# Peptides against a protein of PDB entry 3ZOQ: the designs that were tried, part 28

Target 1, 223 residues: chain A of PDB entry 3ZOQ
Amino acid sequence: QLLQDSWWNQLKEEFEKPYYQELREMLKREYAEQTIYPDSRDIFNALHYTSYDDVKVVILGQDPYHGPGQAQGLSFSVKPGVKQPPSLKNIFLELQQDIGCSIPNHGSLVSWAKQGVLLLNTVLTVRRGQANSHKGKGWERLTDRIIDVLSERERPVIFILWGRHAQMKKERIDTSKHFIIESTHPSPFSARNGFFGSRPFSRANAYLEKMGEAPIDWCIKDL

## One batch from the design tools (peptide; aimed at target 1 A131)

Design b2_p17_7 (made by RFdiffusion4)
Pose (drawn by RFdiffusion4):
Structure b2_p17_7 (pose): chain A 223 residues (1-223), chain P 17 residues (1-17)
Amino acid sequence: as target 1 above (223 residues)
Amino acid sequence: EEEEHEEEMEELERDLG
């Protein structure tokens, strides 16, 4: 068993399939022979921090950060102590305009995960310095199933889909139950074309309040 | 090779939409 019960009860059949076994064998070799991010112990951190039952909001990313000291097994977040990349700086600028939070002295979003924000990348590993290097190796098949089981959940889930790749997942989401907040990506190329001013954080909290759920405290505290 | 890599990275960021 690789995940806590709430998730394991939804996903155990996927981990038994040939594609996962092939992916696992490739990763055993690559972690021993080269530099793979995030650290192997951190691959499933988004699901460890945010159980299936506790998921309130899902923020979809693509692949992990590919530099040393960055990836934590969470979409968009970085380990404390490293510089914040441009897209993450833009997420904090939008958070400041929307909610009013000060800009933090680190980029870790673990606080969000502990409050029910699933920071799910669609690809869970990457070779150092080589973006998208683990594309098509089997992670998409698993993360599509993670999206499927969240879409099947009775209690509604709020999906935040930034950019074109994340928005492609709308087909897998049952919008008769679930909420979608979508905009352009926070990358500097696209942030001033819709992401800025989109107010995703207060909008997510409004959907939660309508359902009688506690809102997310989005502000990140300095370390 | 460094200039090709920078161009590729830039194209990836642009494609995010």

Design b2_p17_7_s1 (made by RFdiffusion4, then SolubleMPNN; from b2_p17_7, 11 letters changed)
Fold by OpenDDE base, seed 1:
Structure b2_p17_7_s1 (fold): chain B 223 residues (1-223), chain A 17 residues (1-17)
Amino acid sequence: as target 1 above (223 residues)
Amino acid sequence: SEAARRARLEELLRSRG
């Protein structure tokens, strides 16, 4: 009856620590008293879709979208039927220019997650309309540990770090084993300063091929 | 299994243990 879980094995010690228990209690209050995104059942979707052992690529975000119906527990991703946010639109533009994918009619990146792309925000919850409202409450310690245990993994990982916030995590990554792809953020304010033309998708697949692993099918089909 | 993993992670929000 042992429930073996690759993420649980890596993170179980964190969940017993005081900081996480405090975070848990905070979240219980927040979800009871405020409108919090994503849905509480979707907070760990990145870990649900991509096991520790199956991670091939990591794409770091900051915190979830704070509008109704947007966040689905995956960085940059939005639920089907939701208008694509500007950064996501730019991601798809780069995807098209990089490897020729068509622009999908939705913003769900679940297909990437299922292939081993860990779409991880450093903060996993947010109050409606209040960006970074749950910053500094404990999520960063947990997500730092996620990065750490991936860095410690023998099998290499590719980290895609868009923008300064994500790039600050580079110090936690063993670059003797793992690969890093860096550029400016896909935000309209920064995309033309380096994100466009950075070709992160083809570069990631090139590394995967060098590792003897199957590449990611980055192209997203319409729904 | 995926179902077991999901259940375990969800338990982190419901239970202290």
Scores: peptide ipSAE 0.031, ipTM 0.645, DockQ to the pose 0.019
OpenDDE base, seeds 2, 3, 4, 5: peptide ipSAE 0.060, 0.031, 0.064, 0.043; ipTM 0.734, 0.643, 0.732, 0.720; seeds 2, 4, 5 fail the geometry check

Design b2_p17_7_s2 (made by RFdiffusion4, then SolubleMPNN; from b2_p17_7, 9 letters changed)
Fold by OpenDDE base, seed 4:
Structure b2_p17_7_s2 (fold): chain B 223 residues (1-223), chain A 17 residues (1-17)
Amino acid sequence: as target 1 above (223 residues)
Amino acid sequence: SEAERERELEERLRARG
C-alpha cells in the first residue's frame, strides 16, 4: 500500500473503501495460510517502477503467473533465471519481427517499466497453481480505478490490449485522447490469429513520436 | 456470447505457466 506520491494521490480514496479493506484482510489470510504470488512486497511493482505521471504505455494482463519464482508484479514479466512462459516467448518473437530486437536470455520486462510502460494485471495476486484464484476479490475494482485515473489524465496514454479480457477495458478509456492498440492474445492458443504481425511496439513508438515524446527502447539486454 | 469467449480465453491463459 506504500506507493509513490503520484499514485497515492490518485488511489488514496480507494484504499479507504470497504472493498479494499476486505481485500487486504483476505490477502493477509491467504499469504499466511497458502503460497501466494507474487511476494507481498512485489504486488505493486508495476506502480513502483512506473509513476502515474511517467506512464506512457499500458500493457494489461489478467493475473500473475502462479508457478514458483515466476511472478514479479509486472504483467507478462518473469524474474531473471525463470524459463520464459509461452506467451512471453511469443511477445519476444513479435518484438523481433516488429523492430528487430534480439530474444533476451531472460524474461524480465523491468526495463520497459522503467521507461514508462505500466505492466498492469487486472488481478494482482494468485494462489500457487491456481490461475484466477483471486478473481472477483476486489483487485479488479482497484485496477479499474487505475485505468480510470489514467484515462482522465490530460497527457495521452497508449493502451496495448491483447485478447478479449484486456479489450473489455476499452470502454473505460477515453479514446478521444488516448490511443488503443488491439490484437489477439500472445498465448499459443491465439497468437497466430492476429497477435503475430500486429507490430504493437513500432505502433506504440509511432504514437509516442506523434505526441512529441521519446519512444520506448523495447529491446532488452541479456543479463 | 462475449462472456463465453472471455471464459474460453481465461481457460487458455491457465496454460501459460
Scores: peptide ipSAE 0.040, ipTM 0.722, DockQ to the pose 0.090
OpenDDE base, seeds 1, 2, 3, 5: peptide ipSAE 0.038, 0.013, 0.024, 0.024; ipTM 0.721, 0.555, 0.638, 0.591; seeds 3, 5 fail the geometry check

Design b2_p17_7_s3 (made by RFdiffusion4, then SolubleMPNN; from b2_p17_7, 11 letters changed)
Fold by OpenDDE base, seed 3:
Structure b2_p17_7_s3 (fold): chain B 223 residues (1-223), chain A 17 residues (1-17)
Amino acid sequence: as target 1 above (223 residues)
Amino acid sequence: DEEAKAAELKKLEESRG
C-alpha cells in the first residue's frame, strides 16, 4: 500500500528493516492460508485517513476485531452495518454524557479519522476468531515507531490511552510537548472503574483550543 | 490486571455480542 507522503517520510526506514520484511512475508502466508482481518487493503487505513501532519489526537487500540466484516483498519471502529461492539457502545455512551452527542446508528469512526484522530491499533492484523493471533510478529515495532515519530513532532499531539495496554506506551511520549488523557478501558469489564465520567472528548478539545487548533467534532451523524 | 484482562477479552466479547 502507498502511504501518504508525510507518513512515508517518517516510516520509510522501517519498511526496509528485516523485521518488517519478515512481517510482510508472514502476512502473505497468513492471508493466503487463513482468513485475516481487516482486508489487506485496509491494514493502514488509520494512516490513510490521518496524515502525519494532520494528527491531532491518537487513540490506541490493541488489535482488530476478528469477526467477519467488522474491522476496517481503525481502532474501535466497525464498518457500517455492523453491530456496535460493547466497548464501542460504551465509548458512545461516554461521548453522550461528556458532550451531548447522540448515539449513532452505526459504529464507523471514519469521521474522527478524517479530522485528525489517529485510530491506531498496536497490532494491525488478526486471524478470524483468534484475538491477538498476530501479536509479537512485528507490528508492535512499527506502531511503536509511529508513536515515536509523533512524539518527536514539534506540533503537540493528544494521546488518549484507555487501559493498561495503551498506557504501556506512555513512556514513549514526550509529555513536555504532548498531552495524555488516561482512563480505564471502555470494555464492559473496566468501563465502570474509571472510563465512564473520564470525559476524554471534552478534555481533548480543551487542549486543542488551548493550542489554538480547531476542536474535533466528535459527534457522529447517522448513515 | 483488570485493565489488561479487559483489553485482552475486549475483542472476544465484541465478536460474540
Scores: peptide ipSAE 0.074, ipTM 0.782, DockQ to the pose 0.090
OpenDDE base, seeds 1, 2, 4, 5: peptide ipSAE 0.064, 0.070, 0.058, 0.069; ipTM 0.783, 0.788, 0.773, 0.783; seed 5 fails the geometry check

Design b2_p17_7_s4 (made by RFdiffusion4, then SolubleMPNN; from b2_p17_7, 12 letters changed)
Fold by OpenDDE base, seed 2:
Structure b2_p17_7_s4 (fold): chain B 223 residues (1-223), chain A 17 residues (1-17)
Amino acid sequence: as target 1 above (223 residues)
Amino acid sequence: SAAAEAARREELLRSRG
């Protein structure tokens, strides 16, 4: 897959490494023999919508939704017409409580991505009905590098780290120049333990304003 | 532990939304 020049310049060396070639061969087999999500053309949508230089905020997910028609290559996001998953519903509840946005009638977060919110999963593919089926196959090494090159960037980034899995990446982030917003995960199992009331959206915008950057319009229009 | 089980469930739901 072709990436934007800004990401290509940062990641080109990774794509030549043996681990990524092995991952690629694995994926070719998986997509041929299994139902894999997202569509192969959508794997790098997070990088397509948000260039390296345009990243303002990063929201880390684990791996794609594994149900039909759900995943669109963006963490937590679902295609229009798809029922909002529980974690996404909770994200919108917090969004409403935090900054007063209406709950949208769809679950697409593309509008965030287009504004500089990198919606990155640590693992970028999954087998149908098998959560984490592509864990440990090479994606984590690539996505770690994505975090690393963002951490090395001079222009500050806000990292929103929901739950322990995302928070494990904190050690890769230079907190002398980047900002981290941490809470429990928006999952129904953890949201009441700190996610609700964490106000990540207003806090992110406060950091952006402090940095002299335009805030994110987090409110999502109905389709 | 209860915390470990909660974390595991969180991880499973993270993948499922």
Scores: peptide ipSAE 0.101, ipTM 0.755, DockQ to the pose 0.153
OpenDDE base, seeds 1, 3, 4, 5: peptide ipSAE 0.098, 0.079, 0.092, 0.103; ipTM 0.756, 0.753, 0.734, 0.744; seeds 3, 5 fail the geometry check

Design b2_p17_8 (made by RFdiffusion4)
Pose (drawn by RFdiffusion4):
Structure b2_p17_8 (pose): chain A 223 residues (1-223), chain P 17 residues (1-17)
Amino acid sequence: as target 1 above (223 residues)
Amino acid sequence: TTMEHMLNTMEEMWTES
């Protein structure tokens, strides 16, 4: 068993399939022979921090950060102590305009994960310095199933879909129950074309309040 | 080396599109 019960009860059948076994064998070799991010112990951190039952909001990313000391097994977040990349700086600028939070002295979003924000990348590993290097190796098949089981959940889930790749997942989400907040990506190339001013954080909290759920405290505290 | 660097930048931009 690789995950806590709430998730395991939804996903155990996927981990038994040939594609996962092939992916696991490839990763055992690559972690021993080269530098793979995030650290192997951290691959499933988004699901460890945010159980299936506790998921309030999902923020989809693509692949992990590919530099030393960055990836935590969470979309968009970085380990404390490293420089915040441009897209993450733009997320904090939008958070400041929307909610009013000060800019934090680190980029870790673990606080969000502990409050029910599933920071799910669609690809869970990457070779150092080589973006998208683990594309098509089997992670998409698993993360599509993660999206499927969340879409099948009775209690509604709020999906935040930034950019084109994340928005492609709308086909897998049952919008008769679930909420979608979508905009352009926070990358500097696209942030001033819709992401800025989109107010995704207050909008997510409004959906939660309508359902009688506690809102997320989005502000990140300095370390 | 230059070609590998350009391809890596293109892949990173693509994933953030």

Design b2_p17_8_s1 (made by RFdiffusion4, then SolubleMPNN; from b2_p17_8, 15 letters changed)
Fold by OpenDDE base, seed 2:
Structure b2_p17_8_s1 (fold): chain B 223 residues (1-223), chain A 17 residues (1-17)
Amino acid sequence: as target 1 above (223 residues)
Amino acid sequence: EAAAAAENAAALRAAHS
């Protein structure tokens, strides 16, 4: 017997709206005519791994990696066996310096997702080799709603906002209830301007402990 | 927890399809 999905209760009205139906039709065409990432079955992996009620931390990304075999429906994460992208490598460098974790031999962040870290991109699909190709097609409206319903939740959430794109969502977050951790993006182009040394992992755990919740085990074991 | 996530994933996929 299937459990009732807490995200469905929060988002069911969105899926009935014209914008989402148009997005869905667009995606059908795109997946039929183009190489689109991630796999269509993986688009909502962030919501699959982390239920609405189980969200402790949100990490916002922009859109999926656009290379073959990379994207797995989780922001910044790559499938096992895939070379770690530069931003992800920097995330692991900061993780090591922040709380002493070893750098894993893979780039899968599924272990974070299973602990309540919602690894959400604002745009959930992309054409092969064409970054932001699905920008402005409806995903942002849905993912804005995801942020909104989390903001409306009574149980506090920690939002980790790396870079300007993610930080633009701060206006949607009720900071009287929720916590924000901001820095520059982990990209090689910006990491040295504030991401390194920002210690988002220990800071997130400090907030969780203040709330009386179990901290995240951010350390990722090798596969 | 992994089992619960899998169940929720299936439910979400079924509702979305």
Scores: peptide ipSAE 0.022, ipTM 0.560, DockQ to the pose 0.020
OpenDDE base, seeds 1, 3, 4, 5: peptide ipSAE 0.020, 0.020, 0.022, 0.021; ipTM 0.507, 0.578, 0.560, 0.599

Design b2_p17_8_s2 (made by RFdiffusion4, then SolubleMPNN; from b2_p17_8, 14 letters changed)
Fold by OpenDDE base, seed 3:
Structure b2_p17_8_s2 (fold): chain B 223 residues (1-223), chain A 17 residues (1-17)
Amino acid sequence: as target 1 above (223 residues)
Amino acid sequence: AAAEAAANEAALREAHS
């Protein structure tokens, strides 16, 4: 896929590396032989909606939803008309309690992405019904590089790291320049152990204001 | 630590199923 110039300049070297070529060949086979999500045209939607220079906030996910019509190429986001997954429901509950937003009638987070919220999964594809089926196939190396080039950026970024998987990436982030918001994961298994009440949205906006940047409008309008 | 991480990962996947 063709990326925006700002991301291309940061990642072009990765796409020429053997690991990515092997990943690409693997994906060609997978998409031909299996049902893979998201649609191949949507794999890099996070980078399409949010350019390298426009990133204000990063929210890390693990891998895409593995049900039909769900994955949108954005972490935690689902296409309109799709039932909100449990973790996303909890995200909206915290959003409501944090800054008073109404719970939207859909699960699309595209409005966040368009404002500079990079909704990045560490693994960008999945087989239908098989969570983490593409783990360890090369995506993690690319997405680590995405984190690295953001960490190297002079303009500060806010990283929201929900759960231990995302928090493992903290070592790649220069905390002398960038801000980290950590809590337990919004999953029903962990949300009550720290995610609820963590107020990541207001905290993110507080950092943006301190940096002299426009805050994110986290509230999502109904469709 | 590794076992705990694996268990957490499985739990997170379950939440999205």
Scores: peptide ipSAE 0.036, ipTM 0.668, DockQ to the pose 0.104
OpenDDE base, seeds 1, 2, 4, 5: peptide ipSAE 0.031, 0.019, 0.024, 0.035; ipTM 0.661, 0.580, 0.551, 0.683; seed 1 fails the geometry check

Design b2_p17_8_s4 (made by RFdiffusion4, then SolubleMPNN; from b2_p17_8, 14 letters changed)
Fold by OpenDDE base, seed 1:
Structure b2_p17_8_s4 (fold): chain B 223 residues (1-223), chain A 17 residues (1-17)
Amino acid sequence: as target 1 above (223 residues)
Amino acid sequence: AEAEERENLERLREAQS
């Protein structure tokens, strides 16, 4: 997978390491023998839409949606025309309550990505119908490095960490430079325990403004 | 689709709460 120069410069050494080569070979077999999501061309969409230097906000997910046509290489995001998953619906509900955005008629978060919101899953592929099927295969090491190089960046980043899985990455984030917004996960099973009312969108924009950066337009237009 | 979504939700309940 070809990356833009900004990410390539940060990650090129990872791609030469044995773990990534093994991951690559595994993925070649998986895509050949199984139904894997997202499409192989979309695996690095998060990095394609948001360059290393343009990252303002990071939203961490676990792994891609495992249903047909859902995953598009961005955490929590689904392709247009796909029913919004429950967690995404809750994200939009919080968005509405937080800053007054209308709920969009689709689930694509590409507009966020284009504004500098890195929608990164810790694992970037999954087998159809088998959640976490590619856990522990090497993606986590790469995505940890992504977090690391962002943490090492002088220009501050805002990390939005929903749920325990994402929050486990806090130790990799230099909080002397970067900001962290934490809450429970937007999942229907946890959203009422802290996600709703957490106002991550307005809080993120408040930090951006404090840093003298343009805020994110979180509102998503209908298609 | 619904079954797949339920499975995803179960995963989230266990790993993300």
Scores: peptide ipSAE 0.159, ipTM 0.825, DockQ to the pose 0.386
OpenDDE base, seeds 2, 3, 4, 5: peptide ipSAE 0.031, 0.147, 0.036, 0.020; ipTM 0.677, 0.812, 0.721, 0.621; seed 3 fails the geometry check

## One batch from the design tools (peptide; aimed at target 1 G129)

Design b2_p18_1 (made by RFdiffusion4)
Pose (drawn by RFdiffusion4):
Structure b2_p18_1 (pose): chain A 223 residues (1-223), chain P 18 residues (1-18)
Amino acid sequence: as target 1 above (223 residues)
Amino acid sequence: TLEELKEAVADLVSLLDS
């Protein structure tokens, strides 16, 4: 068993399939022979921090950060102590305009995960310095199933889909129950074309309040 | 170094692809 019960009860059948076994064997070799991010112990951190039952909001990313000391097994977040990349700086600028939070002295979003924000990348590993290097190796098949089981959940889930790749997942989400907040990506190339001013954080909290759920405290505290 | 160059190129690719 690789995950806590709430998730294991939804995903155990996927981990038994040949594609996962092939992916696991490739990663055992690559972690021993080269530099792979995030650290192997951190691959499933988004699901460890945010159980299936506790998921309030899902923020979809693509692949992990590919530099040293960055990836934590969470979309967009970085380990405390490293510089915040441009897209993450833009996320904090939008958060400041929307909610009013000060800019934090670190980029870790673990607080969000602990409050029910699933920071799910669609690809869970990457070779150092080589973006998208683990594309098509089997992670998409697993993360599509993660999206499927969340879409099948009775209690509604709020999906935040930034950019084209994340928005492609709308086909897998049952919008008769679930909420979608979508905009352009926070990358500097696209942030001023819709992401800025989109107010995704207050909008997510409004959906939660309508359902009688506690809102997320989005502000990140300095370390 | 060659590794720093690879990371800088990968950063640009990640930003554009997003």

Design b2_p18_1_s1 (made by RFdiffusion4, then SolubleMPNN; from b2_p18_1, 13 letters changed)
Fold by OpenDDE base, seed 3:
Parts: C-alpha cells; sequence; structure tokens
Structure b2_p18_1_s1 (fold): chain B 223 residues (1-223), chain A 18 residues (1-18)
C-alpha cells in the first residue's frame, strides 16, 4: 500500500526495519493461508483517510473486528450494511447524549476520518474469528511509532483513550503539547463505569476551538 | 481497581467472545 506523502515521510524508516519486513512476510503467509481482516487494501485506511498533517483527534482501538465484512481499517468502524457492534452502539449513545446526534443507520466512521479523526487500531490485522491473533507480530511497534510521530508534532493532537489498553499509550504522548481524553471503554462491560457521561466529543471540540481549529462534525448522516 | 484495569484491558476481546 502506498501511503500519503505526509505519513510516508514519518514512517518510511519503519518500513525498512527488520521487524516490519518480518511482519510483511508473516502477513503474506496469513493472507494466503487464512481469512484475514480487513482486506489487505484496507489495512492502512486510517492513514489513507487522515494524513499526518490533517490529524486533529486520535481514537485508539485494539485490533480489527474479526467477522466477515466488518473491519474497514478504522478503529470501531464497520462497513455500511454491517450490524453495529455493541461498543459502537454505545459510542453512538454517548454521542447522542453528549452533543445530540442521531443514531446513524450504519456503523461507518469514515466521515470522522475524513475530518481528521485518526481511527487507529494498535494491531491492524486479525484472523477470522480469532480476536487478537496478530498481537505481538510487529504492528504494535509501527503503531507506537505513529503515536510517537504525532506526539512529536508541533501542532497539538487530541488523543481519546478509551480503556486501559489505549491508556497504556499515554506515556508516549507529550502532554505539554497534546490533550488526552480518558474514560472507560465503550464496551458493555465497562461503559457504565465511566464511558457514558464522559462526553468525549464535546470535550474534543472544546479543545479544538481553544486551539483555533474547526471542530469535528461528529454527527453521522444516514446512508 | 485492579479488577477494573483487567476488565478494561480485555473489554474488546470479551465483547467479541460474548
Amino acid sequence: as target 1 above (223 residues)
Amino acid sequence: SEEEKKLEESDKIRLEEA
């Protein structure tokens, strides 16, 4: 996959490193021998939709959905026509309570990505039906570098960190420059423990306004 | 709590397993 120039300039050194070459070789085997999600063309969709320079907000996920047709290379997002996963439903519930958006009839967050919301999973591929199957294979090192280069960027970024997995990345973020919004995960198992009522969307926009940037239109239109 | 931390770390996996 050819990345946008802005991301390529930030990540080109990573792609030449042995760990990434090993990851690529692993992925070649995996995609040949197994059903892997997302489609190989969609692995870097988060970077395709949101250039390095255009990033305003980062929302970290763990790894892609592992069901057929679900993952589209964006954290928490599902392709149109796919039933909204429970965590995504809760995200939309909080969105509605936070800023009054209607619940969309689909689960695609592409409109967020196009506005500068980097929807990044820490692991970018998964085997069908096997959550976290590509954990520890090299993606985390690349995505850590993505966080690092954003942290090093002069223009501030807002990091939305839902749950402890995402929050573990806080140590990589220069909080003297960047803003962090933390809560429990939107999962039904944790949403009532802090995610609901956390108002991440209005808070993110408040930071953007303070920085003199255009807020995100978080409301998603029906398809 | 430690229990909460463990739960949050496994939330997505647990959700997918449910």
Scores: peptide ipSAE 0.035, ipTM 0.669, DockQ to the pose 0.093
OpenDDE base, seeds 1, 2, 4, 5: peptide ipSAE 0.029, 0.032, 0.029, 0.031; ipTM 0.675, 0.670, 0.691, 0.679; seed 5 fails the geometry check

Design b2_p18_1_s2 (made by RFdiffusion4, then SolubleMPNN; from b2_p18_1, 12 letters changed)
Fold by OpenDDE base, seed 1:
Structure b2_p18_1_s2 (fold): chain B 223 residues (1-223), chain A 18 residues (1-18)
Amino acid sequence: as target 1 above (223 residues)
Amino acid sequence: SAEEEALAKADQERELAA
């Protein structure tokens, strides 16, 4: 599927560069010879659901879940019917504590994406059972460009940066124009060290209201 | 499943463990 015009205008130059052509050729081989996640049609779901101009909030992840049926092209999100991973469970716990939302019976964050929450992984594909197997293959250069063009956008963006990996991207964000919400990662190994109680959802909405924008309805309905 | 959960956790938490 082709990208929306707004993203295409921002990223078209990247797709013509050698690094991306090499990445594309690698991915063709990987999808043919290995089990790769997400489905090839879902790789750019984050950009499909949230146009460049409609981005209000960015939540950065590392790379897709590498188990069967899990990844759907959105950071931290899992397809309906899939058991919620521990980090996602903690996200929903914080959501409940922060703004009183109920814990949903599924792990799909599509409703956030449709409201302008860009759920972007820094690496957009992974080999089955092998975390970060596609690290350093070209995705990071593209996703860095995505962060850059958002940073250059006149209309402010809110970046939610959970953990050290996401926070390394802070240097690419114009903090004179954009807002950053930082905490430890929602992982069970780090959530109790700052993620819980960080209230990223209410804080994000407070910034949106300050900018004169509609807040995000973070509460997720059951399916 | 527990296996799926463990795998999903590994994907998102690898850099945190390093």
Scores: peptide ipSAE 0.091, ipTM 0.768, DockQ to the pose 0.280
OpenDDE base, seeds 2, 3, 4, 5: peptide ipSAE 0.076, 0.053, 0.070, 0.034; ipTM 0.737, 0.718, 0.743, 0.689; seeds 2, 5 fail the geometry check

Design b2_p18_1_s3 (made by RFdiffusion4, then SolubleMPNN; from b2_p18_1, 14 letters changed)
Fold by OpenDDE base, seed 5:
Structure b2_p18_1_s3 (fold): chain B 223 residues (1-223), chain A 18 residues (1-18)
Amino acid sequence: as target 1 above (223 residues)
Amino acid sequence: SAEEEALKKSEQERLLSA
């Protein structure tokens, strides 16, 4: 069994489908012949840290960072000791302006994941130095199903959708039941066009409180 | 720095290919 029970019950049928078997065979070859990120044991970390039932917030990314030691299976997150990438720096700048958090001395978002923030990339692997190298090879079908089963869940979810790629998933989300927070992407190329000042962290917590749920402690402690 | 610019370029490539 690849996933914990709550996710396995939602996704087990996907892993039996031909598309995933083909993806798996491709990944076996890629990990053997290329440098692939994240580590194969970390591919599903987003689902390991945040169970299906514990998801409160979803933050969608595109694909993992493709540099050495960076990706840890969580969207936007980097392992401790790794320099914060530009988009992540901007996320922490907005976090500081939104709710007053200090900027942490590392880039790990594991503390968010452990509180119910599903940090999901739509593509879960990448070749070293080659952004989107595993686009269109089957991951998107699985991650679409992840979005679908969350949309079908009775307990509401908050989807934070930064940029056009993430926003393309809106059609899969039942907005009569779930909440969406949208802005431009935190990338330096788009952050000043709407991401800065969007206050996604306080807005997410406002929704959680309205639903009678505990808010997320978005502030990250130094290591 | 050159490293920061390389990371920015990588991010741009990801966004443009989405």
Scores: peptide ipSAE 0.312, ipTM 0.862, DockQ to the pose 0.323
OpenDDE base, seeds 1, 2, 3, 4: peptide ipSAE 0.124, 0.112, 0.122, 0.027; ipTM 0.754, 0.748, 0.784, 0.505

Design b2_p18_1_s4 (made by RFdiffusion4, then SolubleMPNN; from b2_p18_1, 12 letters changed)
Fold by OpenDDE base, seed 3:
Structure b2_p18_1_s4 (fold): chain B 223 residues (1-223), chain A 18 residues (1-18)
Amino acid sequence: as target 1 above (223 residues)
Amino acid sequence: SEEEEALAKSDKERLLSA
């Protein structure tokens, strides 16, 4: 069955632009000649799970995990049965310390996405074993537009920006309407410099409650 | 390939398909 998607109304003009057509042609070649992640059907999973109107929180990532079976089209998330990457483990550690959630036995963040957490990478594809291999190929222009249309939305959004890469996007966010939660990245190389103790989950929910919206149930059940 | 065929679909179909 076909679903109405508010993202189409926001992004349809981008898909007709030359940069995006060039990106699509590049991706066709890449998927034909290389092993590319995620599966081509999963590239836009963040938009599939969280419509434009349903976005409450945005968590920005860089690009997908580049190992087999890991990426599922959601930033920081891995498919069930996949070992939790170090950054994701630290996210769950902070979640536990922040609001008392148990650490789940899997790494899927789909439950967040279904509640209005847009888990967006700035680059939506990657070659197997080659981090950032699709950087600068056109994805950033599309994902910048995603940030822009959310910034232009009247209903406030909470942007969680972990690390310098994500924080570079704050210039695109109208802070007169929207809220930003910033800290160092959850990576083992930076987490102890500010990510741990930043309490992004309780802070996000506090903003949602002030807005009169339902908070996110950040706790993830075991599978 | 299956991936190429998936990419050949319209972006509208990709976004609107359940």
Scores: peptide ipSAE 0.032, ipTM 0.637, DockQ to the pose 0.028
OpenDDE base, seeds 1, 2, 4, 5: peptide ipSAE 0.020, 0.020, 0.027, 0.038; ipTM 0.591, 0.598, 0.603, 0.714; seeds 2, 5 fail the geometry check

